# Designs tried in a protein design run: peptides against a protein of PDB entry 3V4O. Part 113

Target 1, 234 residues: chain A of PDB entry 3V4O
Amino acid sequence: DQPLAKDKVALLIGNMNYREHPKLKAPLVDVYELTNLLRQLDFKVVSLLDLTEYEMRNAVDEFLLLLDKGVYGLLYYAGHGYENFGNSFMVPVDAPNPYRSENCLCVQNILKLMQEKETGLNVFLLDMCRKRNDYDDTIPILDALKVTANIVFGYATCQGAEAFEIQHSGLANGIFMKFLKDRLLEDKKITVLLDEVAEDMGKCHLTKGKQALEIRSSLSEKRALTDPIQGTEY

## One batch from the design tools (peptide; made by RFdiffusion4, then SolubleMPNN)

Design b2_p19_5_s1 (from b2_p19_5, 6 letters changed)
Fold by OpenDDE base, seed 2:
Structure b2_p19_5_s1 (fold): chain B 234 residues (1-234), chain A 19 residues (1-19)
Amino acid sequence: as target 1 above (234 residues)
Amino acid sequence: LTDDELLQSYSPELKPLPP
C-alpha cells in the first residue's frame, strides 16, 4: 500500500536581512540546499528570501492556492521567530522591535487553512527559535483544527529554546539543515526520517544542551516525501 | 573559539518600546 500524492508543493522562506533585528546568514544556504533536494523529490518548490509581512502573507496565500485534496504541502521557514502558548510565529524582515503577533505569521493558522484544502500531508519544518515573546501578551483564539492525522512538525529546537546557525566560515548551514539535508532523500516515513535527523543532530557538540529537534506529529499513514505523485510511473 | 562563539541564535534581542 504505497501512499500517493496528488501533487507535492513546497514553500520555502528564508529571512535574513531584518530591518530591526540581527541579521542572519544560514537561511540563504539552507533554502538553496533544501530547494535542490525537494526538487529531486519532485516537489514544486517556491523559494523566497527576505520577505516583508505583506510578501509573506502573499506567499502563503499563493502556496495555499496550489494545495488541494491529496496534495502534499511542505512549509519550511528559517529566520527569527517565537512561540507563545503553543503557537509558532514567523517574523517578517520588516517586523518592528519588539514585534507582536499582529506583525507575524502564525503557523497554526496556516495549518488550519491547509486542512481546509484536504491535503494528503502537511509538513512544517520550522528553523526558528521557540522562546516566549514577553512583549506579546496576546492570547490567540485559534480556529479548531480538524482531526486529519496527516500533520508533521519538525521544530529545529525544543519548546522555549533557541535555534542556531554556525558563524565560523562565512556561509554555513543552520544546525537543523546541516543534518536534515543528509537524510531528506531517504525513502522513509517522514516522522522516522526526522527521528534519525534528531539523533544525528544530537551528536553535535556545538548545540548539545542548547538545541534539539522536536517532532510533533499526528500521522496515521506511512507517508514519505519520496511518495510518488499520482499518475506518474517510475 | 568557544562553541558559543560559533553559534548565532535565531532569537533577536528585543528592546522595550519607548514610552
Scores: peptide ipSAE 0.216, ipTM 0.701, DockQ to the pose 0.826; fails the geometry check
Fold by OpenDDE base, seed 5:
Structure b2_p19_5_s1 (fold): chain B 234 residues (1-234), chain A 19 residues (1-19)
Amino acid sequence: as target 1 above (234 residues)
Amino acid sequence: LTDDELLQSYSPELKPLPP
């Protein structure tokens, strides 16, 4: 039995040129390469770079409009970020220093909105740090999530840790994308695919003790990014 | 180059707000 997607939609955001924070380089290459890969998987891909808070919120809103029952939704983010109390926050390029949750986009809030669309699969690939932001004392009260059993988080790093990019070369991948891109086209359950990426990353001397992929999932069905779109022949 | 020299953290340096 082959699982089917009603459609496949991805929003890719790479933030590099921060106004009040250190600039990054890898998100440019990472977003570009991921765009090409996801398009090969027949995703409808919107790729955006260096978004302000306003632009990020608009992009997410537009992304949500493309989601519907049975649609595969994928959100990729590369940039600065933090995690407070299990909530992931993506940092816009115009965020102040220090930033707070009100300046950022909460991934779990986006997830809730995706659940309301009755999506077939929700994948979050978060290439950002997960360190606690001590300058943000806000404890977000999030709306309760539904039990949809179709959620996959690929964190570029483990809880409380940092994510990295290669600084030496001008246009190198971030660590997460370096390994993800080699396996993304494989016809495997998405959690299995990410587990293999985690093993690849673990074998790399450059990342040992520095960065480790964390997979958090509630996925009760064998769903893959390679799953065909309903009404199409592959 | 050491491993530390090759890696750039995605964690920005945060500064405290003025009192």
Scores: peptide ipSAE 0.203, ipTM 0.698, DockQ to the pose 0.838
Fold by OpenDDE base, seed 3:
Structure b2_p19_5_s1 (fold): chain B 234 residues (1-234), chain A 19 residues (1-19)
Amino acid sequence: as target 1 above (234 residues)
Amino acid sequence: LTDDELLQSYSPELKPLPP
């Protein structure tokens, strides 16, 4: 009755030390804490910090090689980013100022490649801003996605809005991870879990009206990050 | 910690293109 994962693989990327853009602080702590949590969930986790465009593309390629039929794939990104015409772009640390789509990694392209692997679940947790980049006038023509009904996007902020971290302090989480980490280990459908995180963020005086989680999903099965890996006997 | 000045946006400051 309970869905099973063939395997569970996660790629976590935290970009902080940008060459041509403001430096960030939270991705260091966020990647570290998320790594530990996902490992408790029996994910195979690759965690990387401060990646150039070349390194990011290689990391994604290696991540895709670990995916196969029925595998749960999770991509987490914390750093600078933007969203143009519904496409999410992750910004490498060596991106120019201003950056364009050819300097960045498109999340929807990664999703397309994950679908080709016939994954069991595709989860994207994007801790970045979603403002439009007016310096990028490119309208990408993307391949049509398959109807797999196994896709979950957790956006740290609303469309056209910004994501935040606490500044002028020691090590601290970004706003998204601050709430996500408290619920990530719960045995619940991933969309339900994220919905609860959204409510927590909305109830907090610090973040109310400042940052709100958006969940976008096509998930027809009760898939959870806690789902057992096939072949494992308890 | 509710002060807006305590939060840093992940949005970068982009340089304007030359005219």
Scores: peptide ipSAE 0.182, ipTM 0.688, DockQ to the pose 0.777
Fold by OpenDDE base, seed 1:
Parts: sequence; C-alpha cells; structure tokens
Structure b2_p19_5_s1 (fold): chain B 234 residues (1-234), chain A 19 residues (1-19)
Amino acid sequence: as target 1 above (234 residues)
Amino acid sequence: LTDDELLQSYSPELKPLPP
C-alpha cells in the first residue's frame, strides 16, 4: 500500500545576483533551508546559486541523467521569472534586459523530458513571479505532454501575480519558503501538504491580496515526499 | 514601514532597448 520511490532526486536553483536585473536576497536562505529538509527526506540534492544560462542548462541536463523509471524528481527555483501562455520561464543571472524566452529555461520543456524518463513523481516548486513578459511576444511551440498523472506544480504566487521576499536587516526567507519549511517533513500527499501551506500563507497579513500559493496537479496516487526509497528499510 | 516597503518583488524592472 505504501508508495515507493526508486530514488529521490532534487535540483535546487537560487538566482539572486543578477547582472542586468534587481538583486534578490531570499534565494540564498531558501535554497539552504530546503536543502537541509530534503536531505532529511533522503533526497539526493544538488543545490546551486547564481547560475548563468549555460550553467542552468547544464544543471538541468545533469539532473535529468539522474532520473529513471520510478524516481521522484523535484525541481525548486527561486529567482526572477515570468509566465507567458501558461509556460513558466526561469531567468538566469546573465539574462539581458529585457530578456526573452530564448534567454530563459522553460519549465514545461523540462517536464517533458522528465516524463520521458518515466519518473514516479514530478514536483516543481517555483518561487518566482508569474507576470507576463510584455517584451517577449513569441508563442512557444511546445510538444504535447504525456498523460502520466504524476505532476505537481507549487507556484509561490497565483497566475499573473508577483512573488515576494521580506525585506529586513539581514537574511530572511521568501514568503513561500517561510511557510513551506514548516510542513515539508509531514507524511502527507504532496498536494495535501501544499494545500495546507497555502492556508498558512493565507493567514499572513503581509501578503493578503498580494501573494497566494497555487497548486496545479494531475497526481492520481498518494505520493509523498516522505515515501521510502525502494530497497531501504522503512 | 508600510507592508509594501517590507516586500521585494521578484519581478525585474524591464527596460526596452532604444529603437
């Protein structure tokens, strides 16, 4: 009855020191804290900061090499981003101003490649803005996704909205990670877990009417980040 | 400090290229 993962692999990317865009602060702390939590969940975690386009593409390629049938794959991104026509774009630190889709990494393209690996679970945690990029008028032609029923998107903000970090003296979490970290270790279906995070975030007076978690999923099985790895004691 | 001053957006300020 207990779902099993063949393995659990996570790629965490935090971009903050942009060359042509405003610098961020929270990704440093958020990646660090999420790394520690996922390691407690027996994920193999690769955490990277301030990646250029070239480095991001290489990191994704290496991440995909670790995926196989039944493997749980988790991609976390914190940084600048945008969403055009339902496609999420992660912005590398060396992206020009303005940037276009060819300068960025499309999350849906990564998902397509993950599906080809026959993964057991695909989780995307995107801590970035979802506003439309008016400087990019290209309509991407993406390949159709397969029906795998194992996809979960956790968006730090709702469609067309912005994601925020708290500005204090010193280091602080982004809003999304502030609430996610409190529940990440819970043995619950990932969509249920994220729903509870959404409720917690909704109680924050700082982000009321400004930022709300959105969950998009087709997960048909009770998959949790706490699921044991096949062949291990549990 | 207002709530707006406490939050920094992950949305970059985009500048169009000169024609």
Scores: peptide ipSAE 0.032, ipTM 0.603, DockQ to the pose 0.844

Design b2_p19_5_s2 (from b2_p19_5, 7 letters changed)
Fold by OpenDDE base, seed 3:
Structure b2_p19_5_s2 (fold): chain B 234 residues (1-234), chain A 19 residues (1-19)
Amino acid sequence: as target 1 above (234 residues)
Amino acid sequence: LSADELLQSYSPELKPLPP
């Protein structure tokens, strides 16, 4: 009864060197370490840094094309972002100041497209601030997640708060990755794994009340990142 | 094609993470 993945693919995006916004440091190390971990889990990993809007859209489009029946897909983003009216936006490095929704990638739109795929598992992890953008009043109409979509969404910040990592100038892990990397290789249902990460973050004095992990899931099966790929022998 | 190769094919301007 072990679930199997047809394939495992991951797209990791770390935006740091913004043209019109404060530069970040953590995404570099975080993407690097996550890449290595996911490769140990037999993911085919594409890791990209400092993407423009055009590049990000292309990367996401190509990633979506790789998602097919039974495939495990993981999308990770670290960088600037915002959340308005329940919609999350990833900010490309060439976004203007102030940025608006048309300059950014809407996460929920991507999730909707992911739902159209008969994937075995879809994981979307966002390590970005959830601060409201007062310069964007767009209210997209979005469909609710379907149970059969097998989507797990992790948002690694408190609602309305800037990410703790933004305040650091050194090349160190972000807070989310610091805790995630310690558990990512565990053979557990992905939602259980993320719950444990959330608990670890909550118990840490440094992060308590400053950083949190919000989990939204439609996963109805016991799927883990450690699930083997079909046709492979171990 | 691998995921990486596919992305590079369609998006040559993308900046991969240094090894």
Scores: peptide ipSAE 0.023, ipTM 0.573, DockQ to the pose 0.021
Fold by OpenDDE base, seed 5:
Structure b2_p19_5_s2 (fold): chain B 234 residues (1-234), chain A 19 residues (1-19)
Amino acid sequence: as target 1 above (234 residues)
Amino acid sequence: LSADELLQSYSPELKPLPP
């Protein structure tokens, strides 16, 4: 009845100090707070800041190796990004200006690799803007994601607003993390939890019409971040 | 190995956030 995790692992990436792009501020606090919260949920958390392309690729690759049958995995990214033709890209701190897809990490490729793992739960959270990169005309031919259970994707997006403007509002946290942190420890199915976060964002005057949370999932089981790890007594 | 230890073993150049 009670779902169990074989293990819980999380990779958190916050990119702020870009070499050729505007610097960000929120990811530092957001990654820090999320780290503390996930540790309270008994996640083994790897938190990394200001990753180059090489470092970022390595971190993701190593994280994917940690995903296995029954494991709960969470990948969080905060930083610059863009979306072209339905493909999302995370931007490393050493990306050139302008950057192209070959300089960035394709989210859909990572998701494809994640879905191949027989994880108990796999959560991917993106906190980046979904603006088109006019300097990248590459159309990646990516295979459609397979219908795989226990995959949850959350995309915090700003329509027409740059994440930069939100970070200058004087808020300690990014907008997404502001609402996520209030609910993250709740013992609820993760999709329900994220849906409630989305509703909170929609009702708040600070975020209404500015930022929204897109949720995609194939989670057919009741899985929560609070689910206990096998072999542990509570 | 912990997740952190594993990542660092393959990518020692990575800079983890201090606890």
Scores: peptide ipSAE 0.057, ipTM 0.670, DockQ to the pose 0.020
Fold by OpenDDE base, seed 1:
Structure b2_p19_5_s2 (fold): chain B 234 residues (1-234), chain A 19 residues (1-19)
Amino acid sequence: as target 1 above (234 residues)
Amino acid sequence: LSADELLQSYSPELKPLPP
């Protein structure tokens, strides 16, 4: 039986022009290319660049309003970030230096809110560093997650490691998107698709020993980004 | 060019807190 999505909604955020941190380049191209691919997969895509904390929180709120029972939700983030105690934090462009958790958006909190919407699939693609932020020693008190068996995390890099972009003249992808874009349209279970992306990344001499994809999932159904939307004819 | 020369980290350089 082919799984069906009630709808498919994606929020893509690319932060580059930080006020108090080094500027990035790849998120512009990465968000653009991912937008086009997800639209081909019939996702409703909201793509935003260079968001302040206020704007990011508003964008997430609006994204959550589009989610409902059975809806596929995908959040992509490219920018500065960190991971403390297994929690991923996305850094807004107006974050201070140093930043703390109160200045950032916690991905796991967003996941909790998505679970409350009874979504059919929750996909997080996080193209950011996962190093610990030593300037933030706060342990967030997070609510317990439900057992929904519909969660997929695609981390651009390993735990405690860094994510990279290619330094080149002109426009270039980040390392994660460079490989993801080649397989994103494949009709495969999302975890299988990401596993193949991981293998492709592992074969590249440029990234060997530098960056590796990590997949974390609890997905009990063969859900794919290519799954048709309920009530539509193809 | 080495990998270090071709890749830019997304890790920011954070400033130390004032004493």
Scores: peptide ipSAE 0.246, ipTM 0.740, DockQ to the pose 0.812
Fold by OpenDDE base, seed 4:
Structure b2_p19_5_s2 (fold): chain B 234 residues (1-234), chain A 19 residues (1-19)
Amino acid sequence: as target 1 above (234 residues)
Amino acid sequence: LSADELLQSYSPELKPLPP
């Protein structure tokens, strides 16, 4: 029995030109390439670069408006970030130095809001560092999530570790996207797909001992990014 | 925009995406 999506919507954010933090390069090409791939998968894609806190919050709000019962939602983020107490924080380009949770967007809060929309699938692809921010002593208290069994996190790196981009003459992918893009179009359960990406990344000598993909999921159905949209013919 | 994977193999420099 082929799972169906009511619709498929993706929000891609690449932050690279930070005001108070080191500038990045990979988010530009990563967002671009991922946009093209997801569009081939019939996702409605909103791709944005270098968002301020205000713009990021607005983008997330608009993204949520596109979600509804049975809709596949995918959030991709490339940029600076941190993780405190299991909560992932995306850093806007205008974040102060140092930044705190109040300056950033919490991914788990977004997940909570997505669950309220009764989405068919929630995918988070987070290409950011996951080190603790020692300047943020806030202990977040999150509301309990519903048991929806439709959640997939693809972390570009391990808990407490760093994510990397490859820098050379010209534009290059981050490490995560370098391997993700080769498999993204495969008709496989999303967790299986990411597991294969993890294996590919593990064979890379450049990142051995430095970066490894982490998959965190609660997915009870064979949901794939290739799943057809209801009412459409393929 | 494009990323050439072949070019990525030439003298790559890893830069962290720090917080």
Scores: peptide ipSAE 0.088, ipTM 0.602, DockQ to the pose 0.071; fails the geometry check

Design b2_p19_5_s3 (from b2_p19_5, 8 letters changed)
Fold by OpenDDE base, seed 1:
Structure b2_p19_5_s3 (fold): chain B 234 residues (1-234), chain A 19 residues (1-19)
Amino acid sequence: as target 1 above (234 residues)
Amino acid sequence: LSDDELLQSFDPQLKPLPE
């Protein structure tokens, strides 16, 4: 009765070299490490850096097309972002200064599209700021997002809207990736795994009271990233 | 489907992770 994945696919996006915004460093290292870990978990991984709005929208659309019945999908984003009125936005590297919602990708819209899929497991991980964008007063008209059983949403954020990097073993990781990489290969239900990551972040003196992981899921099955792929692997 | 094959199915203008 062990759960099986029809296939396992991941899209990782790291935005660093912004044209009109502060450049970041952590996404490069974080995407690199996550890529290697997911490959060890037999994911087919597409890792992309420094995407424009067009490229990001295209990549997300193509990723959504890969989601099918029984497929395990994982979408990871690291870069600039903001949250207004409960809506989160990923910022492309070519976003203007100041950027507005029409220049960015709405997370909730993507999640809605993911909910339409009959995936075995769909994980969306965000490592971005949740700071309000004072230059965008537009209120998107979005329906309430209902978490479905096959969707796991993780939002790693800093309380002070500050980006902290921790150099460990010669690598400078973002805070979220620092703790995630230590547990990602564990054979545990993904929500349990992420909860333990959240606990680790809370116990660490460096992150206590500064960074937290928000998890949203109604996953009732014991689905793990370590679940084997059924049938022929490609 | 390999990683390379999967990547090739995406827009060629996308910037893959340098290896």
Scores: peptide ipSAE 0.232, ipTM 0.849, DockQ to the pose 0.021; fails the geometry check
Fold by OpenDDE base, seed 5:
Structure b2_p19_5_s3 (fold): chain B 234 residues (1-234), chain A 19 residues (1-19)
Amino acid sequence: as target 1 above (234 residues)
Amino acid sequence: LSDDELLQSFDPQLKPLPE
């Protein structure tokens, strides 16, 4: 039996033009590429660039409102970030230097909210750094995700993205998107798809041992980004 | 909803991807 999505919605955020941090280039191209791919998958896509803290919070809130029972949601972020004690933070473009958790969006908090939506599938993809922020001593309480949350969380490090961006043209994808785009349209369970992306990254001499895709999933059902929207099955 | 319509439902201060 073919799984059906009630709807498909995606929010893509690419932060590049940071005020107090190094500028990035890849997020623009990556968001653009992912937008096109997701549209081919019949996602309704909102793509945003260079969001301030206020804007990011609003965007995420609006996205969460779109999530509902049976909805397929995808949230993608590319930009600066950090990870402290298992807590991941997305850095807005107006974050100070140094930034702290209060200036950033906590991924785990968003995941917590996502699990309440009873989505058919919820994919959260992060393309950001996982370095420790020594200037932030906040230790948020990490709650376990619900088993039935149907959330797939992909965490791709972009530590090498800066090096990759320097070595390649300004129109080159980030490392994660480079591999993701090759498989994203495949009719496969999303966790299988991402696992294959991870393998591809591991086989590449440029990323082997340097870049990795971590996948955390509570998905207990076969779900693919290619699953048709209810009422539109052919 | 189209992508444009969906975008319009968001905060107008948000910066959409240029087409």
Scores: peptide ipSAE 0.322, ipTM 0.889, DockQ to the pose 0.021
Fold by OpenDDE base, seed 4:
Structure b2_p19_5_s3 (fold): chain B 234 residues (1-234), chain A 19 residues (1-19)
Amino acid sequence: as target 1 above (234 residues)
Amino acid sequence: LSDDELLQSFDPQLKPLPE
């Protein structure tokens, strides 16, 4: 009954110090907090900050090398981003202004590659804006995804909307991470967990009408981030 | 929770292409 992970691997990217775009603050703390939490969940975590396009692509490549059949893969991104035609793009710190899809990393392409690795679970936590990039009229043509029923997207904000951070005492946390961190260690199906986070966020009067968590999933099994690794004792 | 004025958007603030 209890789902098992062959292994659990996470790549966390926080981009803040953009060269041609407004600087952010929250990714620093958010990546740190999430790293600590995921390690408590026995994830192998690679956390990186302020990546150029080259570095981001390399990080993703290395991340993919750690994935295999039955492995849980989690990708977290905090930074600038956009969404065109349902495709999410993570923006490297050296991206031009304006940027195009060729300057960015497409999350759905990464998902495709994860599916090829026959992962047990694919989780994407995207703390970025989802507004359309009007300066890129390219229509992405992506290969059809496999029907793996093991995909979960946690968008920090809804389609076409912005993500926000709260600044306090020189530090900042993203709204998404503020609430996610309180529930991340719970032994619940990941979609249920995120739904609870969404409700918690909904109680935040500061971002009401501005930011709301969106969950997009195709998850046919009761898989949780707390699932034990196969062959290990807990 | 923080005040509204402490809220910062992740909006990339894209610039128009020069003509």
Scores: peptide ipSAE 0.328, ipTM 0.770, DockQ to the pose 0.653
Fold by OpenDDE base, seed 3:
Structure b2_p19_5_s3 (fold): chain B 234 residues (1-234), chain A 19 residues (1-19)
Amino acid sequence: as target 1 above (234 residues)
Amino acid sequence: LSDDELLQSFDPQLKPLPE
């Protein structure tokens, strides 16, 4: 019983050149690598860099419009971020210093909207810091924190930890992508795949105790990124 | 639809990844 996707769509966002915050390097290479891998998996991929708040909101809105019954959706973000009491926020490049929730995109709000689409699979991968923002006094939205079936999201860092980058050459990957790219093409349930990535990160002396992958899911079906698209011959 | 077609459906102000 092979699961089928109605379609496969992915939105990849890498923010690096912040106006009021430290610049990052890894998102460029990471988005590039992930784009190539997802295309090999027959995803239709939109890859964007250095998005303002306006651009990010529009990109997410357009992505959500592409989600429908049976569609496999993947949203990847690499950049600055924070987490306050269960609410995670992606930081646009034009965010002020300090930034607040009104300047950022709330992951849980997006997840809530994704739950309404009856998708076959939703994967949300966040490679960002998860430290608390003391300048944000936003009240948590608890109703949006529940992970429903067919929703999988992974945080490349533990709560309270910073994201790390591998700085060796001009084309260095982030730590998360370094391990993800080795397994992403495997024909495995997505949660199993991500769990293996998490184990690889935990065994590596460079990442042990520094960065970990947190996976949240209620996926009850054996859905994989390698699942064929309905109506296509493989 | 192709990746290019998908990209064209987005806001023209978006900054695509250079290939």
Scores: peptide ipSAE 0.026, ipTM 0.636, DockQ to the pose 0.021

